# Peptides against a protein of PDB entry 5A53: the designs that were tried, part 21

Target 1, 230 residues: chain A of PDB entry 5A53
Amino acid sequence: LVENVKQALFIPGQSCNKNLHDIMVDLSALKKPDMKRFNRKNDIHPFEDMSPLEFFSEKNDCSLMVLMTSSKKRKNNMTFIRTFGYKIYDMIELMVADNFKLLSDFKKLTFTVGLKPMFTFQGAAFDTHPVYKQIKSLFLDFFRGESTDLQDVAGLQHVISMTIQGDFQDGEPLPNVLFRVYKLKSYKSDQGGKRLPRIELVEIGPRLDFKIGRIHTPSPDMVTEAHKKP

## One batch from the design tools (peptide)

Design b1_p15_1 (made by RFdiffusion4)
Fold by OpenDDE base, seed 4:
Structure b1_p15_1 (fold): chain B 230 residues (1-230), chain A 15 residues (1-15)
Amino acid sequence: as target 1 above (230 residues)
Amino acid sequence: PPPPVPPPSGEVVKY
């Protein structure tokens, strides 16, 4: 089965700073080899004009894009974009909180490039609330592409954990999403002559707390068409 | 209306 893995394009906006660039580098490393990055800053405002992103989607054959911008109102903002037929499907702003950790902040662990992570989602709203459903769908698409039923457990090295930070009621600000990346370590524990396999999760980074910003949702027609192209 | 700004272009780095 040739998995049609979705390609990602990382775009520094005009306001991209060093911290956001470093975050971009580390997050994009998890998408290797299915990732491209621009070195040049591009002046793109996706909630005002989507046409530049549609152009980049088509020209680079990327159905996933991440725009890196920063302002006083939207500091360390990662706009995640999905396209369908090189047209904008959905967009979401995820602002990285100042407490972020880079890969350099963790113990360097060797990992195999191109292995698909397992996902864990913590919080009932990932299955009920439209915004968190979109986030769940986005991150699954970003790192897995199309769902193959055969998770080769033998190749599982990484777990991506996404947690909603606390409970919320209708009309309240949406809680942050805590993004964490772990490596699976297998140990043989010798307890009383029985070797039991022990699996430990070791955080490897990056560590990102996402504040939710603006959202663009697809039209009902585009949803229907996107589901017809498996 | 001002002429449409030509679509932005970025240099792609492949990994």
Scores: peptide ipSAE 0.023, ipTM 0.570, DockQ to the pose 0.016; fails the geometry check
Fold by OpenDDE base, seed 3:
Structure b1_p15_1 (fold): chain B 230 residues (1-230), chain A 15 residues (1-15)
Amino acid sequence: as target 1 above (230 residues)
Amino acid sequence: PPPPVPPPSGEVVKY
């Protein structure tokens, strides 16, 4: 069963600023061609009323959404939303730290649009802690391109790395998630007259450190329905 | 009754 590639909708909120707009443009470029963006600001408060997002999900046929907002309490906030049957499945606030880097801060590299990235996750909590499990699931789902049967190593161009920033105990604030994007660069190194194939990871951006905010988890019934394979 | 919230309207730009 070739699952249809999930479409993403990027929405500037009323409090969206230039920095968030630039971050939105750069992050959404990784989701091409399966991405839509709104140019106009929309006054949406998803933790108060989810109905506007459900409306946008249905009208745009997008099961993934990202809302861009900023306030004193939630600076550079990217709310990631997933829908199932155009109803809210889950939500998570990920606030971008001020140390972010845009694609323009890196050397321009050509890449084929639509290739599925490889993911790496660093930190045991991605497999054990419910919040980090949700983040892992979200990003895998978000950037899951066409399941080409041939994960041809020849088709692998990008690596997305997600790292939990340090250890934590129960009751402590959750560490940030470090988001990094790399391109695989193949070159022949000449070492003593022998051309050895070498592969290196080159950072291409964006570089984002995510602070975790509010979370909406799906109901047990929605989990059961979403996992029913047709 | 609270005034009807106008339906959310976003201009979709395909890039």
Scores: peptide ipSAE 0.021, ipTM 0.534, DockQ to the pose 0.016
Fold by OpenDDE base, seed 5:
Structure b1_p15_1 (fold): chain B 230 residues (1-230), chain A 15 residues (1-15)
Amino acid sequence: as target 1 above (230 residues)
Amino acid sequence: PPPPVPPPSGEVVKY
């Protein structure tokens, strides 16, 4: 089964600002060619009414959506939505901290469109805690691209690193997730006439620190249906 | 009846 690459739709909300627009442009560039962006603001409040998002999912054939909103309580908020059968599967608010960096803040490196990222997850909670498990699942699903068997090491261009910012105990506020994007740069180091292949990770952006907001979890029935391999 | 919520209007820009 060649699973069709999930298409992403980026939606400016009514409260979308310049910073969110710039973040949207940069993050969506990593999802090319499997990305659509709206040019108009849409008044969508997904935790109040999900129907507009389900409509957009179906109309645009996008099972991934990102809603860009900003308020005093939820500044630089990226709501990540997944749909199954054009119905809301899950949602998570990820608020971008003010220390964000855009692609323009990094050295312009040539990027080949359509190459799959390698993911790295730092923090045990990505495997144990339900919220971080959802984040891990979401980002893997969002950027996985075409299911090719072996990531040809020759095709490895970039690494997406996701790190939980510190340890936390039960009942404590959930630490931020540090989103980093690196390009693999191969260097030939001549040490003593032997060319040793050296791989370096160069940050290329965007750099986003995500504060976790509201979450919508799928119903048990939707989980079962979504995991049914056709 | 409350006025019908206008259908969500997004224009897709393909980049």
Scores: peptide ipSAE 0.024, ipTM 0.579, DockQ to the pose 0.016
Fold by OpenDDE base, seed 2:
Structure b1_p15_1 (fold): chain B 230 residues (1-230), chain A 15 residues (1-15)
Amino acid sequence: as target 1 above (230 residues)
Amino acid sequence: PPPPVPPPSGEVVKY
């Protein structure tokens, strides 16, 4: 089953700043070719009115959206939205911490556009806690490229690592999610006539620490509809 | 309610 690759739309909000723009550019580069970006700021408040996002989802045929906003309370906020049938399925605010690194902060490595990244998730809460389960689901869904039946190891160029920053208890603030992107670099080491393939992970960026904000969860009915295989 | 005025579509850049 060739799952249709979900298209992403990156939307600068009215409060989008230079840092968010740069983050948007770099993060969206990982979603190429299945990505659109708006150049104009749009005044969208998704937790107040979702209708503009549903309109954009339909108009652009994008089931994934990222709204870039920034305020004193929600600095460098990336609202990730998924739609089903062009209706809002879920939303999550992920605020980028100030320690972010752009692709320009790393050694420029050429990567082939369209290769599906491998994911690694560090933290038990990705499988148990509803918020982190949503984050895991979102990022897997967001960066699921074409289902090539042959996940040829030769096609594996990228690893996206997502780590929950520390342990937490019930009632504590949810730890940040550390987003890291690595490129697999193969080295041929000529040690003693045996070329041992050495694989190294090289961080390529962006480096983003996500603080979790507001969440919208799908209705049970939408969950049921979204899981109906066509 | 008046039909929601569709927000002005931002310029779409395809990559």
Scores: peptide ipSAE 0.025, ipTM 0.598, DockQ to the pose 0.018; fails the geometry check

Design b1_p15_1_s1 (made by RFdiffusion4, then SolubleMPNN; from b1_p15_1, 5 letters changed)
Fold by OpenDDE base, seed 3:
Structure b1_p15_1_s1 (fold): chain B 230 residues (1-230), chain A 15 residues (1-15)
Amino acid sequence: as target 1 above (230 residues)
Amino acid sequence: APPAIPPPTGEVVLY
């Protein structure tokens, strides 16, 4: 079954600034060609009223959305939204720390649009803790692209890496998630007269440290319905 | 160039 590639809609909120716009542009570049961006600010408060997002999901045929907002309490906030049947499935606030790096901060490397990323997740909580399981699921769902039966391994160009920043116990504040993007670079090294292929990972950006904010979890009924569709 | 974070360790998976 070729699953239809999930389309993403990036929405600048009313409080979106230049930094958030730049982050939006760079992160959305990883989702090309399966991405739309609004050029106008929209006054959306998804934890107060979800109806505008459901409307945008249906009208744009996008099951993934990212709302860009900023306030003193929630600086550089990226609200990631998933829909099922154009209804809100889940939401998570991921606030970008001030130490972010844009694509312009890295050396320009040749990048082919639309190739599938590889993924790495560092931290046991990605498999055990409900919030980090949701983050893992979200980023896989967001960036995995087209399901092709033929894994052309030769076409694999980049790695999305997500790391939980440190250990934590139950009841402690959730550590940040470190988002990194690497490109595979092949070198021919002459070692002892034999050309051995060497593969290196080169960071290409963007570099984002995510602080976890508010979360909306799906109803049990929506989970059941979402799992029935392949 | 910004300081590179070390490459991830472990298995790289295509999902």
Scores: peptide ipSAE 0.038, ipTM 0.682, DockQ to the pose 0.025
Fold by OpenDDE base, seed 5:
Structure b1_p15_1_s1 (fold): chain B 230 residues (1-230), chain A 15 residues (1-15)
Amino acid sequence: as target 1 above (230 residues)
Amino acid sequence: APPAIPPPTGEVVLY
């Protein structure tokens, strides 16, 4: 069963700035070829009216959307939206902290387009806490690419790492999620005539620290329908 | 068919 690769649509909001545009370009590069970008700003407020996003989902055949907005309250905000049957399934605001790094800030490593990432999630809350479960699900769904039964290990060139920044208790503000992208670099270490395969992780960017904002969660009925194997 | 949302599998899917 070739599950059709989910297409992503990147939408600059009315308040999109240069930094968000640059972040959009770099993050969307990881989703190539399964990505579209709008060149024009769109006045969309997804937590006030979701209907424009449902329209864009259907019109562009994109079940993944990212809205780029910035305000004093929600600076460098990436709203990640998923649709199911072109209806809003879930939404989450992830605000990029000012310490972000672009691909240009890293040594240009040739990135092969279309390779599947490996994922690592650091923090128990990714498996227990509803918000972090949603984030884990979202990023897996966003970057998983084609489900091929042949895990050609040779095709695994990069790792997406997501880390919860510290421990937290109930009622405390949710820690940021540290988004990192690494390339697997194989070195042949010739130590004493034995070629030991050394694998190193080299950060390639972008580097994003996500502050969690507003969330929309699906109804139990939508969860049941979306988890049905076709 | 609308794209299914993968269930959160607790398995480290080494893709």
Scores: peptide ipSAE 0.030, ipTM 0.657, DockQ to the pose 0.034
Fold by OpenDDE base, seed 4:
Structure b1_p15_1_s1 (fold): chain B 230 residues (1-230), chain A 15 residues (1-15)
Amino acid sequence: as target 1 above (230 residues)
Amino acid sequence: APPAIPPPTGEVVLY
């Protein structure tokens, strides 16, 4: 069964700056061809009024959205939004730390657009803690692409890696999530007359450290409907 | 068909 690939819409907020724009361009390049970007700034405050995002979801047929905003309290903020039936399902603020690297900071490697990523998640909390479960679900949903029963191993080009930065206890601030992208590089190694394929991971960018901000979680009824298998 | 939203407990399918 081939599922319809979820389309993403990237929206510059009113406070979007050059750095956020550059981050938006580079992150959205990983979602090509299933991505749209607005060229104009939009005054959207999703935690105050969600209606403009629901309107954009329906009008653009995009079930994934990313709002780019920046303030003193929420610098380099990427609000990730998912919709179900063009209604808000969940939202999460992920603020990019100042140590980010763009694609231009890495060696240019040939990249084929539209190939499916592999995923790696490092940290037990991705399977136990509700916020990190949401992040894992979001990034899998965002970058999974077309679900095919045939894993064409030849079509595997890159790995999206997400790591929780350190341990934490209940009541402590949630550690950052380290977002990394690697390309698979195959080498022919001749060891002892057997050619064993050696695979190396080469970082290709962008490099983003996400600080977790505000979250919106779906109602129990919406969870039930969204998890129904058609 | 798979659910419209993947469950948070999804098996790490190493795709």
Scores: peptide ipSAE 0.033, ipTM 0.684, DockQ to the pose 0.035
Fold by OpenDDE base, seed 2:
Structure b1_p15_1_s1 (fold): chain B 230 residues (1-230), chain A 15 residues (1-15)
Amino acid sequence: as target 1 above (230 residues)
Amino acid sequence: APPAIPPPTGEVVLY
């Protein structure tokens, strides 16, 4: 079953600023060609009323959405939304810390659009903690691309790395998730007539440290429906 | 050379 690639819609909220716009542009570049961006600000408050997002999901045939908002309380906030049957499945606020780096901050490398990234998740909580499980699920779902058969390792150019920033205990604030993007660079080093393939990871950006905000979890019924194989 | 941020030290499970 070739699962149809989920389309993403990037929505600037009313409070979207230049930094968020730049982050939106750079992050959405990783989702090309399966991405749409609105050029106009939209007054959407997803934790107050989800109906505008459901409408946009249906109208644009996008099961992934990212709302870009910024306030004093929720600076550089990227609300990631997933829909199922054009209804809200889950939502998570991920606030980008001020130490972010854009693609322009890195050496421009040739980027082939549409190649499936590899993923790395660092932190046991990605498999055990419900919030980090949702984040893992979201990012896998967001960037998985086409279920390509055994694409030659040569076709795997990008690694998305997600790291939980430090240990935490129950009741403590959830550590940030460090989002990093690397390109695989193969070097043929001639050492003594044996070309050993040296693979280096080169950071390409964007570099985002996500502070976790509000979360909406799916209903058990929606989980059941979303897991039904067609 | 920009400092190679070492990959976070941990078992890199490639998915």
Scores: peptide ipSAE 0.022, ipTM 0.556, DockQ to the pose 0.023

Design b1_p15_1_s2 (made by RFdiffusion4, then SolubleMPNN; from b1_p15_1, 7 letters changed)
Fold by OpenDDE base, seed 1:
Structure b1_p15_1_s2 (fold): chain B 230 residues (1-230), chain A 15 residues (1-15)
Amino acid sequence: as target 1 above (230 residues)
Amino acid sequence: SAPAIPPPTGEVILY
């Protein structure tokens, strides 16, 4: 079964600013060709009313959505939404810290559109803590691309790295998630007549530090239905 | 068919 690639819709909210617009452009570029962007602002408050997002999911055939909003309480907020059967499955607010870097802040490296990223996750909580499990699931689902049985390893050009910023105890504020994107550079090292392939990781951007905000989790029944392989 | 949600552990993690 060729699993259809999940399409992403990027939505500027009413409070979308220039910084969020630039972040949206750069992050959506990593999802090409499987993305759409709205050019107009939309007044959507997903934690108050989810119905506009369900409507957009169905009308655009997008099971992934990202809403760009900013307020005093939730500055540079990216709300990531997943739908199943055009109904809200889960949502998470990820607020971008002011130290962000755009693709223009890095050396322009040629990037082939449509190649799958590799993922690395740093922090045990990605496998144990429910919030970080949701983040891991979301980003894997968001950037998985075409399910080809042939892992054409030759087609792997970039790594998305996600790191939990430090240790935390129960009851403490959840640490930020550090989002980094690296390109694999293969150098032929002429060390001692053996051309050992040297692989270097070069950061290409964007660089985003995510503060975790509000979360919506699916019902147990929706989890069961969404995990059914067709 | 709507694409399934991948299991939380994700099968395709290159460590």
Scores: peptide ipSAE 0.031, ipTM 0.690, DockQ to the pose 0.035
Fold by OpenDDE base, seed 4:
Structure b1_p15_1_s2 (fold): chain B 230 residues (1-230), chain A 15 residues (1-15)
Amino acid sequence: as target 1 above (230 residues)
Amino acid sequence: SAPAIPPPTGEVILY
């Protein structure tokens, strides 16, 4: 079964600056061709009123949205939104730390648009803690592309890696999530007369450290409906 | 068909 690829909409908020715009451009490049971007700033406050996002979801046929905002309290904030039936399913604020790297900071490598990423998740909390479970689900959903029964191994170009930065206890601030993108590089190594394929991972960017902000979780009824297999 | 939202127990499909 080939599922329809989820479309993403990137929205500059009113407080979007040059750095956030550059981050938006680079992160959205990984979602091509299944991505739209607004060129104009929009005054949207999703934790106050979700209705404008539901309207944009329906009007653009996008079940994935990213709102780019910045303030003193929430600097370089990427609000990731998912919709189900054009209604808000979940939201999460991911604030990009100042140590970010753009694609221009890495060696230019040939990249084929539209190839499916592999994913790696480092940290037990991705499977146990509700917030990190949501992050894992979100990024898998965001970048998965077409579900095909045929794994064309030749179509595997890059790895998205997500790491929880350290351990934490109950009641402590949630550690950052380290977002990294690698390209697979194949080498022919001659060892002892057998050519073994060697695969190396080369970082290609962007490099983003995400601080977790506010979250919105779906109602139990919406969870049940969204998990129904058609 | 797969669910519209992936379950939080994402099988790491290491493709």
Scores: peptide ipSAE 0.036, ipTM 0.693, DockQ to the pose 0.035
Fold by OpenDDE base, seed 2:
Structure b1_p15_1_s2 (fold): chain B 230 residues (1-230), chain A 15 residues (1-15)
Amino acid sequence: as target 1 above (230 residues)
Amino acid sequence: SAPAIPPPTGEVILY
């Protein structure tokens, strides 16, 4: 079953600023060609009313959405939304810290659009803690791309790295998730007539530190329906 | 200088 690649819709909220717009542009570039962006601000408050997002999901045939909002309480907030059957499945607020770097802050490397990224997750909580499990699931789902036959290693150019920033205990604020994007750079080193392929990871951006905000989790029934293999 | 988060030296999971 070639699962159809999930389409993403990037939505600037009413409070979207220049920084968020730039972040949106850069993050959405990693989702090309499977991405749409609205050029106009939309007054959407997903934790108050989800119906506008469900409408946009259906109208645009996008099961992934990212709402860009900013306030004093939730600065540089990216609300990631997934839908199933055009109904809200889950939501998570990920606030970008002020130390972000854009693609323009890195050396421009040739980027092939549409290649499936590899993933690395650093932190045991990605497998054990429900919030970090949701984040892992979300980013895997968001950037999964086409099911490439693993035989085309040449098609693997990017590594998305997600790291939990430090240890935490129960009841403590959840550490940030450090989002990093690397490109695989192959060097042919000629050492003594044997060309050993040297692979280096080069950061390409964007660099985002995500502070975790509000979360909406699916109902058990929606989980069951979403996990039904067609 | 913010510590360069070392490139992920972890298992690359290809899904």
Scores: peptide ipSAE 0.027, ipTM 0.582, DockQ to the pose 0.023
Fold by OpenDDE base, seed 5:
Structure b1_p15_1_s2 (fold): chain B 230 residues (1-230), chain A 15 residues (1-15)
Amino acid sequence: as target 1 above (230 residues)
Amino acid sequence: SAPAIPPPTGEVILY
């Protein structure tokens, strides 16, 4: 069963600004070729009415969507949406902190389009806390790409690192998620005639610190249906 | 077919 690669649709909202546009361009570059972008702003309020997103999911055959909005309360907000059967499965608001870095802020490393990223998750809450479990699931699903049986290790050039920013207790505000992208750089270290393979991680961007906003979670029935292997 | 949601895997999925 070749699971078709999930397509992503990037949607500028009515309040989309230049910074969000630039972030959208850079983040969507990591999803190429499995990405569409709208050039026009759309007035969508997903936590008030989800029907426009379901319509866009079906019309564009995209089970992943990212809505770009910005307000005083929710600055640089990326709403990540997943659909199942073109119905909303889950949503999460991830607000990009002002300290973001674009791909242009890093040394231009040639990015090979279509390579699967490796993932690293730092923080126990990614496996225990419902919100961070959803974030982990979302990003794994978003960037999974083509299921290749032969993972040529040579094709694994990128690492997406997601870190929970510090410890937290019950009832405390959820820490930000630090999104980082690295390229694996292999160096031949010649130390004493033995070539030791040295692997270095070089940050390539974008660099995004995500503040967690509103969340929509699926019903138990939708979870059961979505986890059924076709 | 609607794409399945990947199960939460505890292991670092080296894709």
Scores: peptide ipSAE 0.040, ipTM 0.700, DockQ to the pose 0.034; fails the geometry check

